# Designs tried in a protein design run: peptides against a protein of PDB entry 9GMZ. Part 3

Target 1, 343 residues: chain A of PDB entry 9GMZ
Amino acid sequence: TGFPLELLTRPATERLAYFENYTVAHPRLKEVYEILMRTIAEPAGASFIFVYGASGVGKTTLRLRVEQKLTELALPKLESDRARVPVVGIEAIAPESRYFNWKEYYTRALITLEEPLIDHKFDYGVRGISRDNFGKINVESKVVAPALRRALENALIHRHPDVFFVDEAQHFGKVASGYKLQDQLDCLKSLANMTGILHCLLGTYELLTFRNLSGQLSRRSVDIHFRRYCADSPEDVQAFKSVLLTFQQHLPLAETPNLVDHWEYFYERTLGCIGTLKDWLKRVLSDALDREATTITLKDLQKRALSVAQCQKMFKEIQEGERQLSETEADVQNLRSALGLGA

## One batch from the design tools (peptide; aimed at target 1 P27 L29 K241)

Design b1_p24_2 (made by RFdiffusion4)
Pose (drawn by RFdiffusion4):
Structure b1_p24_2 (pose): chain A 343 residues (1-343), chain P 24 residues (1-24)
Amino acid sequence: as target 1 above (343 residues)
Amino acid sequence: TEEEEEEMEELEELAEEMAKPLDE
């Protein structure tokens, strides 16, 4: 397999768009996708899905793909329920203030729930907020956060989404003190419990500070780790080389450059993160298409790679996250002993 | 040489699986 040969006659813009739209279902992503879909289809009391992963591992692409896939299920279901949004997805806003702005979060979440059949919803539940009949949801600055949250709860319970996505969930950790971390997630827990809607939180390894704050949160959450490819296990190395081969075969050029020979350097500057690899390859391809190059040279790769210091910070954070998320038989034995079960 | 050819065949077989969408 490979890129369509017809693209050679097309201008560089078509080649670049093709490579941008190209995706690879590498094993780690496939496994994480399968787990996430299975868990969303049946939460069974869980009120959170944590998706931990390094920067550029593909959390956002996973969210978009699962949103698209779940939207397919909604079309047959719509014949039964005219007013139902299958999936709602938003991003956590990094606040300018010391603490996360819950009022803005509620405002944006309610705005994202705009539908053409707004007549079906009628009143949101609290005065002061309504659509301006122009397709935009208007909220009043005098409306307080408790009333806006109540309106969001009512809207969510009415629409009943399958899953609620909060991309970049590490921004929830912006707090004004050292004790507000548990309350920041308890508010979202209460919202999810009352609305009966699973809140799937995606973020980098900084989200690990939101892992196990309390036993209630521990039970109301499901941990999904989007592990990067590690050079320690030969199988992961084989998979990383294989992803490079797929990219080598699928980037539009006159002749396919050799990328497996330089797999060590790619891993050095990408740490196995597939998104970081694709971004680099797309940048190099764009640089090459400017000069109409027939192949990719190592010099081109080196020109638009990542700095050593940046990769050192990436690895430090990744090492800290993998150390925190590691699970061994020793932990299971310790828990067994402390529980008094024995063996 | 023979070991490199055998490794490439395994990588090509795996790359064909990765070209498929996540639903398959």

Design b1_p24_3_s2 (made by RFdiffusion4, then SolubleMPNN; its pose is not in this set)
Fold by OpenDDE base, seed 5:
Structure b1_p24_3_s2 (fold): chain B 343 residues (1-343), chain A 24 residues (1-24)
Amino acid sequence: as target 1 above (343 residues)
Amino acid sequence: MVESLEEEYARLEEAEEQLRLEEA
């Protein structure tokens, strides 16, 4: 089944919004979703989940789907416990400065956790934190980071989410020397321990550095690798083609474009990353809608493709991440063999 | 209506089957 045909008579903004909101299911997303949902339901004493993979693999889509599902599952309980929030998700922002802005992080987390639809107003006991007439949290500039942390700790305890998501979590690492990254992880660990809330950090392969920094974090963490599709795997190629077929059916255009015939070109410019593919198609769709075009062409695709140089850079970053993981897997096998455990 | 993830997975399986039929 394709897009609703009624969209062809709707404004370009609605047609684009349909495609933006459309999620393509794919085998790697399904696998990681199932592992993540199971881990959230039964963390077995874990305080952290690390979800790592290539930029544009679809980590944000995964997060949003888990947030949706956890919200749906919590609805019957939320009727009796109106203070509870089932899930909270924030995106870590790359700081403009060389230092991670904890004040901004805590403020954003608190604002996200305290959505205006929550009837139960809690006073966090912090001067300069208020709610406006719409129930939105306002934080005065005078409020210091330690006070915001206490407010967030209290909010997390009272709202008791099943998980706290931090998307683009590699931004913790880009700002810091290895030492400063450890301090940031210790801060997050302290927040998780003080609140009893499971944290899930989603990010690039730069998150692997987080695993290596603290042997204590590794003991209380679950790791999930969100892999890209690889062209050397026939099964992965088939899955990638299936995603292209689904996207071509869900582009709200009068004539269905043949994307599948160009699968090698799509793979070359996305490296098997479905988020990168969706973003590319979104740009091309936007251009087509602006021209009132009936379909998209190879020329339209080429105009919005990532450059070869961009793809080469991204591929190098992916290969380094995949190499580090492969070495870790080999180390586990070597350890098992050394312990007299069969491979 | 936001389709369930289960409905999206069913569509993926249908797309995979359609591709197998087109490549045969």
Scores: peptide ipSAE 0.256, ipTM 0.824, DockQ to the pose 0.768
OpenDDE base, seeds 1, 2, 3, 4: peptide ipSAE 0.027, 0.161, 0.093, 0.019; ipTM 0.661, 0.757, 0.736, 0.514; seed 1 fails the geometry check

## One batch from the design tools (peptide; made by RFdiffusion4, then SolubleMPNN; aimed at target 1 Y22 Y33 S242; its pose is not in this set)

Design b1_p25_1_s1
Fold by OpenDDE base, seed 1:
Structure b1_p25_1_s1 (fold): chain B 343 residues (1-343), chain A 25 residues (1-25)
Amino acid sequence: as target 1 above (343 residues)
Amino acid sequence: SEELARLLEILDENTVEPAPVSELK
């Protein structure tokens, strides 16, 4: 099992694209995928799904795989229902200003929602929203955020996606002085309630602070923790080594590099995050292909590794997130004990 | 349902299971 050997005769661009498009269905990705897909299929009155985990754990890979799968399975039904979009996914932008830009968010959501059905015109019910000759949505500068919200609500109702994904959703937590994080949550809650569309927010552990603000949202939300691999778990170490072996076999190089022998160094510089690992290997592969190298060396890896200082910062952010979750688990246990429910 | 089973399958032409742990020397 490995890359197609024919790739060795192909251009560097095709070799890199093969590795970029290749996904390892590692145990944590598979587990989270199954939970997420089951929840999308059977929401049971949920309006929100929160997927949280370390930066670089693989949340974007998860989203893209779900979007692909939902689209593929919907294709036969879309021939008869040309108004429907099976899934929509956007990334929340980090604001340049001290507050989240709702106007930009609604604009990007509208653009993404309409892209799959460029030929099927929809009346947004809002003046100053149009399509150009290329089918691209144009929003006039005079269109204000409340009008864009109404346009998005109408579009979501009409297109009726099974789920609306928002990646990097921790950026909703960026509020200006005098604004409340609660107001952002109430805005999202209102959008989900008015449209009847299930929202999935993917983000870092900073998303926990956002999730915990609304006791009302907790009754209509599903939580999914996308865990990293932990070096203190023998099973997690074996899974991480298995992923390294798989990537080693799928690097389109003439000589298979020995990545597994360096597993501790890979763990040190990825903190058990497979997305960080794949991105690192992609950068190193690109450098190797540019040099027409036959293999990857430890020196090539070291050149593109995150610095120790970057890893220390990332590890502190992970430890704080994992601590907050552990405290929540302890609070549940304390509540059960206080209720006279046995431990 | 068969439809649910298809939804839960993550594997495709570009998404594969990791190498068996038994191949780790």
Scores: peptide ipSAE 0.403, ipTM 0.911, DockQ to the pose 0.879
OpenDDE base, seeds 2, 3, 4, 5: peptide ipSAE 0.394, 0.057, 0.396, 0.149; ipTM 0.906, 0.652, 0.910, 0.736

Design b1_p25_3_s1
Fold by OpenDDE base, seed 2:
Structure b1_p25_3_s1 (fold): chain B 343 residues (1-343), chain A 25 residues (1-25)
Amino acid sequence: as target 1 above (343 residues)
Amino acid sequence: MISEEELERLLAEADAETPQPVPLP
């Protein structure tokens, strides 16, 4: 059970698209998916979900799969409620200035909420927001951030998504002062409270700074750690090898390459991050297809690998994030012990 | 669209298959 053999007769573009669209199931993705889906279904008064993990761990894949599932589950209701959007997902943009661009954030959120296929015209109550002839939202440059916020609040209430996803949410934390970071959190908290919409912030371990401020300010957050695979865990090594096995079966090449025997090299250059692995294999597959190669070689892998210096930098960022989480767990345990709650 | 069942199937298939891969040259 691998790629459809018919792909071997298809254009390189179709073969590459197959691999790009293929998602490997893996234990960490499944675990986080199940927790996230359960939390969205039963938020228990939570206003925020924080999903954090290494860059390239697969957070975007997770988001897309959850968005897809929520859309599927909502289909019966969407037939009757044409105003409803099951899920909204946006990417937070790194601010060009020392200030997060709320105007851009609200604009992107509004554009995403108003899919062109939604024939239901909503009046945002804001002058300078219109739909074009294609149903796309146009926001005039004169519209100010507070007006866009009100428009987004109204749109979120009207569309009533089960969750609002913000990918790359660590960009909210890129502020010049802790005070501004708190203002950002209070703004998001206010948006969630005013709309009644659950917000899911996905990001790197840089999101922990934002999360920790949230933990001080709100008892209404759920934390989900999307862990990488660790080479010191036999189970994680086995899962990583299983992912390599699956990828080698789904590379649309005439000869199935043995990736599993090189698992240590793949681990060294991905740090156990499956998204990083997929992106690497995609680049290598593209090169192989361009050469009409029957398989990939170790040399082909080496040409597209991250440098050792890049991996060392990424690993340092991961270790710092993992350390901060471990300290938090120890602090909880110390607090429990101090309270006379046994370990 | 991978359903939860499809995700479970893909995990089970990955565990069950012992491909004879060609060594990377």
Scores: peptide ipSAE 0.023, ipTM 0.448, DockQ to the pose 0.086
OpenDDE base, seeds 1, 3, 4, 5: peptide ipSAE 0.019, 0.020, 0.021, 0.017; ipTM 0.416, 0.521, 0.439, 0.438

Design b1_p25_7_s3
Fold by OpenDDE base, seed 2:
Structure b1_p25_7_s3 (fold): chain B 343 residues (1-343), chain A 25 residues (1-25)
Amino acid sequence: as target 1 above (343 residues)
Amino acid sequence: SYLEKLAEELRAEFDKELEEGFPVV
């Protein structure tokens, strides 16, 4: 099944929006989605889920699809419980300073959790938190981080989301010392424990530094590795080619481009990351639509490709993350051997 | 509601692909 043929008569903006909204249910996304959905439904005493993987692997796509599904599943309950929010998702921002800005984090979390369209408005009991005439939260600059935390705790308890997503969560780790990183994790752990709300941290392999520092969090966390496709795996190569086949069928162009024949070039410039691939194809599609082109050529692809230098940098970051995971697996095997459990 | 509109706009394609699968080369 390809794109709706009617799109060929539609404006370029509508054709682009179709492709932007389209999501390939590729094997790794499906696997991680199913694990994440099951873990959210049955946390088994977990307070955290860590989803880590390469930049551009599709973590934001995963989050958005889980948010959608949780919203869908909650709709029948939201009719009776007008205070409930099914899911909340925020992006952690890189601090301008050496310290994570908890005040900004709590403010963003409150603003996201307290959508203007929610009927059931409660008082946060914090001076300087108000709602405007449109029901939008306003936080005065005088409100201190501890007061914002209490407001967020109360809001999370009252709204009772099935999960609290924090995207780009590696930004919690930008604190200059391991001790300060532990303090940040203990702060998040305390928030999860005080609210009873499951937290899902999505990020790069830099999240592994959090796992290694908190042996106690490991007992109350579920780890989900969102792997890229690897060219050394025939199954992964086949899946990557199938993703290219699917995308070429869903590009709203008069002539279907042959992306599959160029799979090695796509792999070279995406490192097996489907988010990177989709973003590349979006840029190329936008250019093609602007020119009223009937198809996409290799020259069009080359014009919007990441440079070899960018790919080399991204690949080094991936290799370091994959190495750290392999060392953890070796440590498990060494522990099993030391326990007299067979390897 | 706002949530209903969000759910309707997002539903159709991804759930279908999860159930039917994606094209294999």
Scores: peptide ipSAE 0.295, ipTM 0.862, DockQ to the pose 0.358
OpenDDE base, seeds 1, 3, 4, 5: peptide ipSAE 0.224, 0.032, 0.255, 0.188; ipTM 0.826, 0.586, 0.855, 0.750; seed 3 fails the geometry check

## One batch from the design tools (peptide; aimed at target 1 V24 K241 T246)

Design b1_p26_2_s3 (made by RFdiffusion4, then SolubleMPNN; its pose is not in this set)
Fold by OpenDDE base, seed 1:
Structure b1_p26_2_s3 (fold): chain B 343 residues (1-343), chain A 26 residues (1-26)
Amino acid sequence: as target 1 above (343 residues)
Amino acid sequence: MDALEELRKRLEKASKYKLPEPQPIA
């Protein structure tokens, strides 16, 4: 089944919005979704979940779908417990300086916690935190990071979300020294321990460096690898082609473009990352709608493709991440062998 | 608007966009 044909008579903005909101439940997304949902339901004493994979693999899509599902499941309980927030999700910001901005992090987390329950006031116990006339949280410039942390701890305890999501969490690692990175890890550990709230950090393979800095985190963490599709796997190639066919059928254009016949070119310029593929098709669709085009051509695709140089850089970053994981698996096997445990 | 009602409306809007399985390639 394709897109609703009535979209062809609708404004370009509505046609684009349809495609933007259209999500394919591709095999890797479904697998990671099921593992993540199960882990959130039964954390078994874990305080952290790490979800890592290539840039553009679909981690943000995964987060948003899990947030939606957790909210749907909580709705019946929220009628009786109006103080509860089912889930909180933020995106970590890349530091503008050599220091991570904890004040901004805590402020954004507080704002996100209150957004679903704007009418349910909470006393943060901190002077200089208020709500404006629109119910938006305002933090005065004089409020220091330790005070915002206490406010967030109190809010998390009171609202008791099932999970706290941090997207682009590799940005915690973008600090100049290993010591400062350890301090950041200790801050996150302390927040999770003080609140009893499960934290899920989503990010690139750079999260592996962050995860490995603390042996104490590793004991209380669950790892989830969100893999890309690999061209050396016939099953992965078939899954990737199936995603192309699905997107082809759901581009709201008068003539269905033939994307599947160009699958190798799509693979070359996405490296098997479905998020990168969707973002590319979104840009091309936007251009086509602006021109009132009936279809998408190969030339239209080429105009919005990532450059070969960009793809080569991204591929090197992926290979390094996949190598580190493979080495870790080998190290586990070597450790088992050295302990006299069968491989 | 009640925050719970706004949350329900957001979820209803999002629920219109299902998570379809990929179409099989023959």
Scores: peptide ipSAE 0.132, ipTM 0.704, DockQ to the pose 0.080
OpenDDE base, seeds 2, 3, 4, 5: peptide ipSAE 0.063, 0.029, 0.026, 0.099; ipTM 0.701, 0.671, 0.613, 0.748; seed 4 fails the geometry check

Design b1_p26_5_s2 (made by RFdiffusion4, then SolubleMPNN; its pose is not in this set)
Fold by OpenDDE base, seed 4:
Structure b1_p26_5_s2 (fold): chain B 343 residues (1-343), chain A 26 residues (1-26)
Amino acid sequence: as target 1 above (343 residues)
Amino acid sequence: SAVEEKWEAEVKEFEEALKKLKEEEA
């Protein structure tokens, strides 16, 4: 088990692309994937799914995996219903200004919904939205945010995706005033309610602040915690080491590096976040390929590691998020006890 | 399905890695 040996004779670009496209089905990813897929299949009246976890835990990998699966499951129906899009996924952009750019959000969502493979022309009911010969949407600068919202609502209703993904959704929360954050939540709720489309927001633990501001979302939302691996758990350490062992077998180098022997160093610089680990290994692999190196050394790893200061900052953010969740779990237990329900 | 087969293969590979590590640490 490992990378195809023929890659050793291929260009560095192909070798790097192989590793970039390689994924490890680690336990936390599998668990969250299964929960998310079940929730999408049976939303039970939920309008929102919140997937939160550390930066670099692998939320984007999760999203892409779910998008691939939903697309595959929809293929038989897409042959008969050419208007349907099985899934739509966008990344929320950090606002450069104090205000979230809803115009840009709606534009990006529309562009993503109208991928080239859709033969069915849709009238958006909005002047200044057109589709080119390649199926790409063009939105004229004159189109205002309320018109783009109506276009998106109509497009979501017509295309009827099983889920609408918003990655990096913590960027909705970067608005300086709690009032504006509530307005953003209400806008998203309204969009989900008007379209009947399930929304999945993926983000960091900052998404918890966004979730907690809306008591009304709690009744119509499902929460999924994408946990990192913790060094205080023997099972988590074993899983993390197994991820390292798997990655070392899939680095397209002439000599297999021993990553597992350095597991503590990898843990120190990734905080148990597999996405951070993969991105680190990609950078190191790229450097090794550029040098035509036969393997990766500890020195090569050290050159591309996150700094201790970066890790300390990320760890503080993780600890705060994990603390908030732990308090919420304790509150549930306290509520159950107060209701006379056994623990 | 191709996506499912890929996922199952990835799961199996991880399980094999986990087994190997447990055998080496035992």
Scores: peptide ipSAE 0.459, ipTM 0.917, DockQ to the pose 0.900
OpenDDE base, seeds 1, 2, 3, 5: peptide ipSAE 0.447, 0.441, 0.441, 0.450; ipTM 0.914, 0.913, 0.914, 0.914

Design b1_p26_5_s4 (made by RFdiffusion4, then SolubleMPNN; its pose is not in this set)
Fold by OpenDDE base, seed 1:
Structure b1_p26_5_s4 (fold): chain B 343 residues (1-343), chain A 26 residues (1-26)
Amino acid sequence: as target 1 above (343 residues)
Amino acid sequence: SSIEKEEEEEIKEFEEALKKLKEEEA
């Protein structure tokens, strides 16, 4: 099965949108999705879920799939409880300043939680928070961060989502000189505890530092490692080639390109990260559609590939993250051995 | 549901691609 052949007669914008919306259900995505859905359904007293992995591994795709599924599962209950929101997802923004902007975070979280589809107006009791004539939340510049936090706490309690997602959560690690990352984690912990809402932080391997900062967070957190595909595993190589085969069938071009024959080059420039692969193919498809090309060539791929220097930098960041995880596994084994628990 | 059907179709497409790849490499 491939793309709908009718797309070949459609505008370039529709052909590109088809590929943008297409998702490959690869084994690592499926595994992490099942673990995450199970953990959200049965948190067992957890306040946090940490989903960490390489940049471009597919964390945003995972989040969007879980948001869709939780929304669908909640639909029958939302008819009776019109105040409830099933899920909230935001992306943490890299601060322009050297410190994380909590005021902006709380404002964005409130705006997302109170999207115009919610007929039930909630009064946050905070002066300077209003809805405009279009139902959009407006936060006046005079509203201070503690007041926005209280508004968000009240909103989360009232809307009671099953989970609160924060994508690119490594940006919480951007603290000004003299501030501790611990203070930011304590702030998040306090928000989760005050609201009773499960928080899921998705991000890079920089999130591993969060686990080590608070022994209290570790007791109330679930860790999910979203692994890349590794070239030293025959099963991972087969899965990666199968992703390429699936994508080549879903590129809305007159002639199906042979991506699988170039799998080593795709692996070299994506490091086994499927999100990086999809973004690369999207750029190449856009260029091909702009030229009204019948197919894509190796030269078209090379024009939009990450540079070797970019790949080397990304690979060092991955190796450091994978090393830290391996050290943690060794520390657990050493602890078990020291406790007289068999390895 | 519509989403469950889409997820099942995506899984099936990947499994078919994996099968085809194994048949071509054999």
Scores: peptide ipSAE 0.313, ipTM 0.864, DockQ to the pose 0.867
OpenDDE base, seeds 2, 3, 4, 5: peptide ipSAE 0.093, 0.007, 0.286, 0.147; ipTM 0.673, 0.347, 0.851, 0.758; seed 2 fails the geometry check

Design b1_p26_7 (made by RFdiffusion4)
Pose (drawn by RFdiffusion4):
Structure b1_p26_7 (pose): chain A 343 residues (1-343), chain P 26 residues (1-26)
Amino acid sequence: as target 1 above (343 residues)
Amino acid sequence: ATEPAAYTGPIDNAAALAAEAAYAAA
C-alpha cells in the first residue's frame, strides 16, 4: 500500500492535505481506543475516565476519532429521540487568575450544547440566560455560578449525552492553595453524579496529581494509560519501526525515502510519541515540497527537529509519569497481605 | 485509520537505550 500516485500531478497543497488527513492505527492507540470505547459504552457507576499520556501521544486525535465514531451510533437513535446530542466535548481553559474559573467553564460547556431545535429545551431552568434567536446562546454576566451550573445540569439531564469530554484536563489543577486539589475534582464528581453523565478527562502526565485523592474518587474513576513506545521492549521497537515504515510508504514524494535506517534518531527526538513523529514528518514534508524535493534527506530531518533540551524535559516528565503509573506484582502482594486475605 | 506495515528486519535497540541513558543522566 501507499499514497495515491495521482497526487504527484496535483500541487503541493493537495499532498500536504493528504498527509495531514492520514492516520495510523498503531497497536497502542488501537488498544487504548478499544478500552475507551468499551468503557464509554458501559460506564456502570464510574463518573470519570482518566486518559493519561505524554505530550503528542495522540489524546486529541483519539478524542476526535471516538467522537466521530459515537456520532454514527446517534443517527439511528435519533429516530427515537429527536432532541439528543450524542457526544459533548470541550477544552479546559487555563485561567489567567490563580484559580480555575468555574463560571467560565460552565458558560463554555452550556454554549457547546447549542442545537438548532432549541425550542425543544424551552427554559434552561434559570432566568437571565437564553438564546438570542440568532443561533448563539447568551448568558448574563450577573448570573451567578451556582445558577449557571444548575442550568447546565438541567440541560445535560435533558439532552443526556453518551459521554462528556474535557480535553486538557490538567488545567483543573490551577489552584490558589495546596488543599483545593481534592475539591476541584469533587465539584466535577458531584456534577457528573447528579447529571448521570460520564466525564472523560484527557490530559498529560500532570493529570496524575488528580489520580487518587480520595477513595470515593478512586471508585468513581477508571484509569486509561496511553503509553508511549519504549525502546526497552523489543516489541515496542518493532512497532515504532513499523510505524516509520508506514509513514515512509505513505508520504507523497517522487520516491520513498528510507526512514527505518534512521529509526534510532527518530526515537531519540520523538521518544516514541506517534503524534510528535507525525508533526515532525509533516513539517519536513512541507519544507521539502517548497523546493519540490524528490526525497527526504537526513539534513532536512535535522533542520526541523526538536532541541535536545526540549526532549530532555519531555523524557523527564515521561519518566516521572511512568514511574507513578507503574504496577508490579509486589504491589498486588502487598495489598493482599494488608487486606488479610493471604496468598 | 490505516494499519501499520509489517516489519521483518533485525531488531537492535542499543543506540536508543544509550540515548535514554544520556537523557536520564542530564

Design b1_p26_8_s2 (made by RFdiffusion4, then SolubleMPNN; its pose is not in this set)
Fold by OpenDDE base, seed 4:
Structure b1_p26_8_s2 (fold): chain B 343 residues (1-343), chain A 26 residues (1-26)
Amino acid sequence: as target 1 above (343 residues)
Amino acid sequence: MVEHEYNKEEAKKELEEYLKELEEKR
């Protein structure tokens, strides 16, 4: 099934919005989604979930889909418990300064947690946190990070989300010289422990460095590797081609472009990362719509492709991450073997 | 959000059919 043909008569903005909001289901996304949903439902004493994978693999899409599903599943309960928020998701911002801005993090978390639709004014017990006339949380500039943390802890306890998502969580690892990354982990661990809320950190392979520093988090964490598609796997190549086929069917253009025939070029410039692919196609679609083009050509694709240099950089980062994971898997196997357990 | 549910068998079949059609046109 392709896009709704009625879109061809709609404004370019609606056509673009359709594609932006369209999610292609693919094997890796489904797998990670199922594992993540299961882990959220039955955390088995876990306080953290780490979802790591290449930049542009689709972690944000995964998060948004899980958030949507958790919200849908919670709707019947939300009618009876108006104080409950089923899920909260934020994106960690890369600090402009050498320091991770915890004040900003807590503020954003509070703002996100307190949707305007929640009629019950919660007293955060912190002076300088209020709701405006539109129900939005306002945090006064004078409110300090420790106070915001307490407010967030109280809000998380009161709203009791099934999970707290932090996207781009590798940014917690960007601490200035003199601050220990361990202190950041201890802070997150403390927040999870104090609230009893499961935290899911989504990030690049840089998140592995962060995860490995805390031997205590390892005991209470579930790891989920969101893998890219690999060209050396026939199954992965087929899955990647299937994604291209689905995307070409869902580009709201008068003539369906043949993306599948160019799968190698798409793979070369995305490294098997579906998010990167989608973002590329969004740019190309936007250009096509601006020109009122009937289809997308290879030249249109080439114009918006990542450079070879960008791809080479991304590939090195992926290879390093995949290497670190393979070493960890080997260590587990070696440990099992040494214990007389089968592989 | 428009979600496409993933069915491995259907996706494989659809791809195979599409590839066959492309080969027939060449």
Scores: peptide ipSAE 0.219, ipTM 0.811, DockQ to the pose 0.826
OpenDDE base, seeds 1, 2, 3, 5: peptide ipSAE 0.218, 0.203, 0.203, 0.204; ipTM 0.814, 0.806, 0.805, 0.802

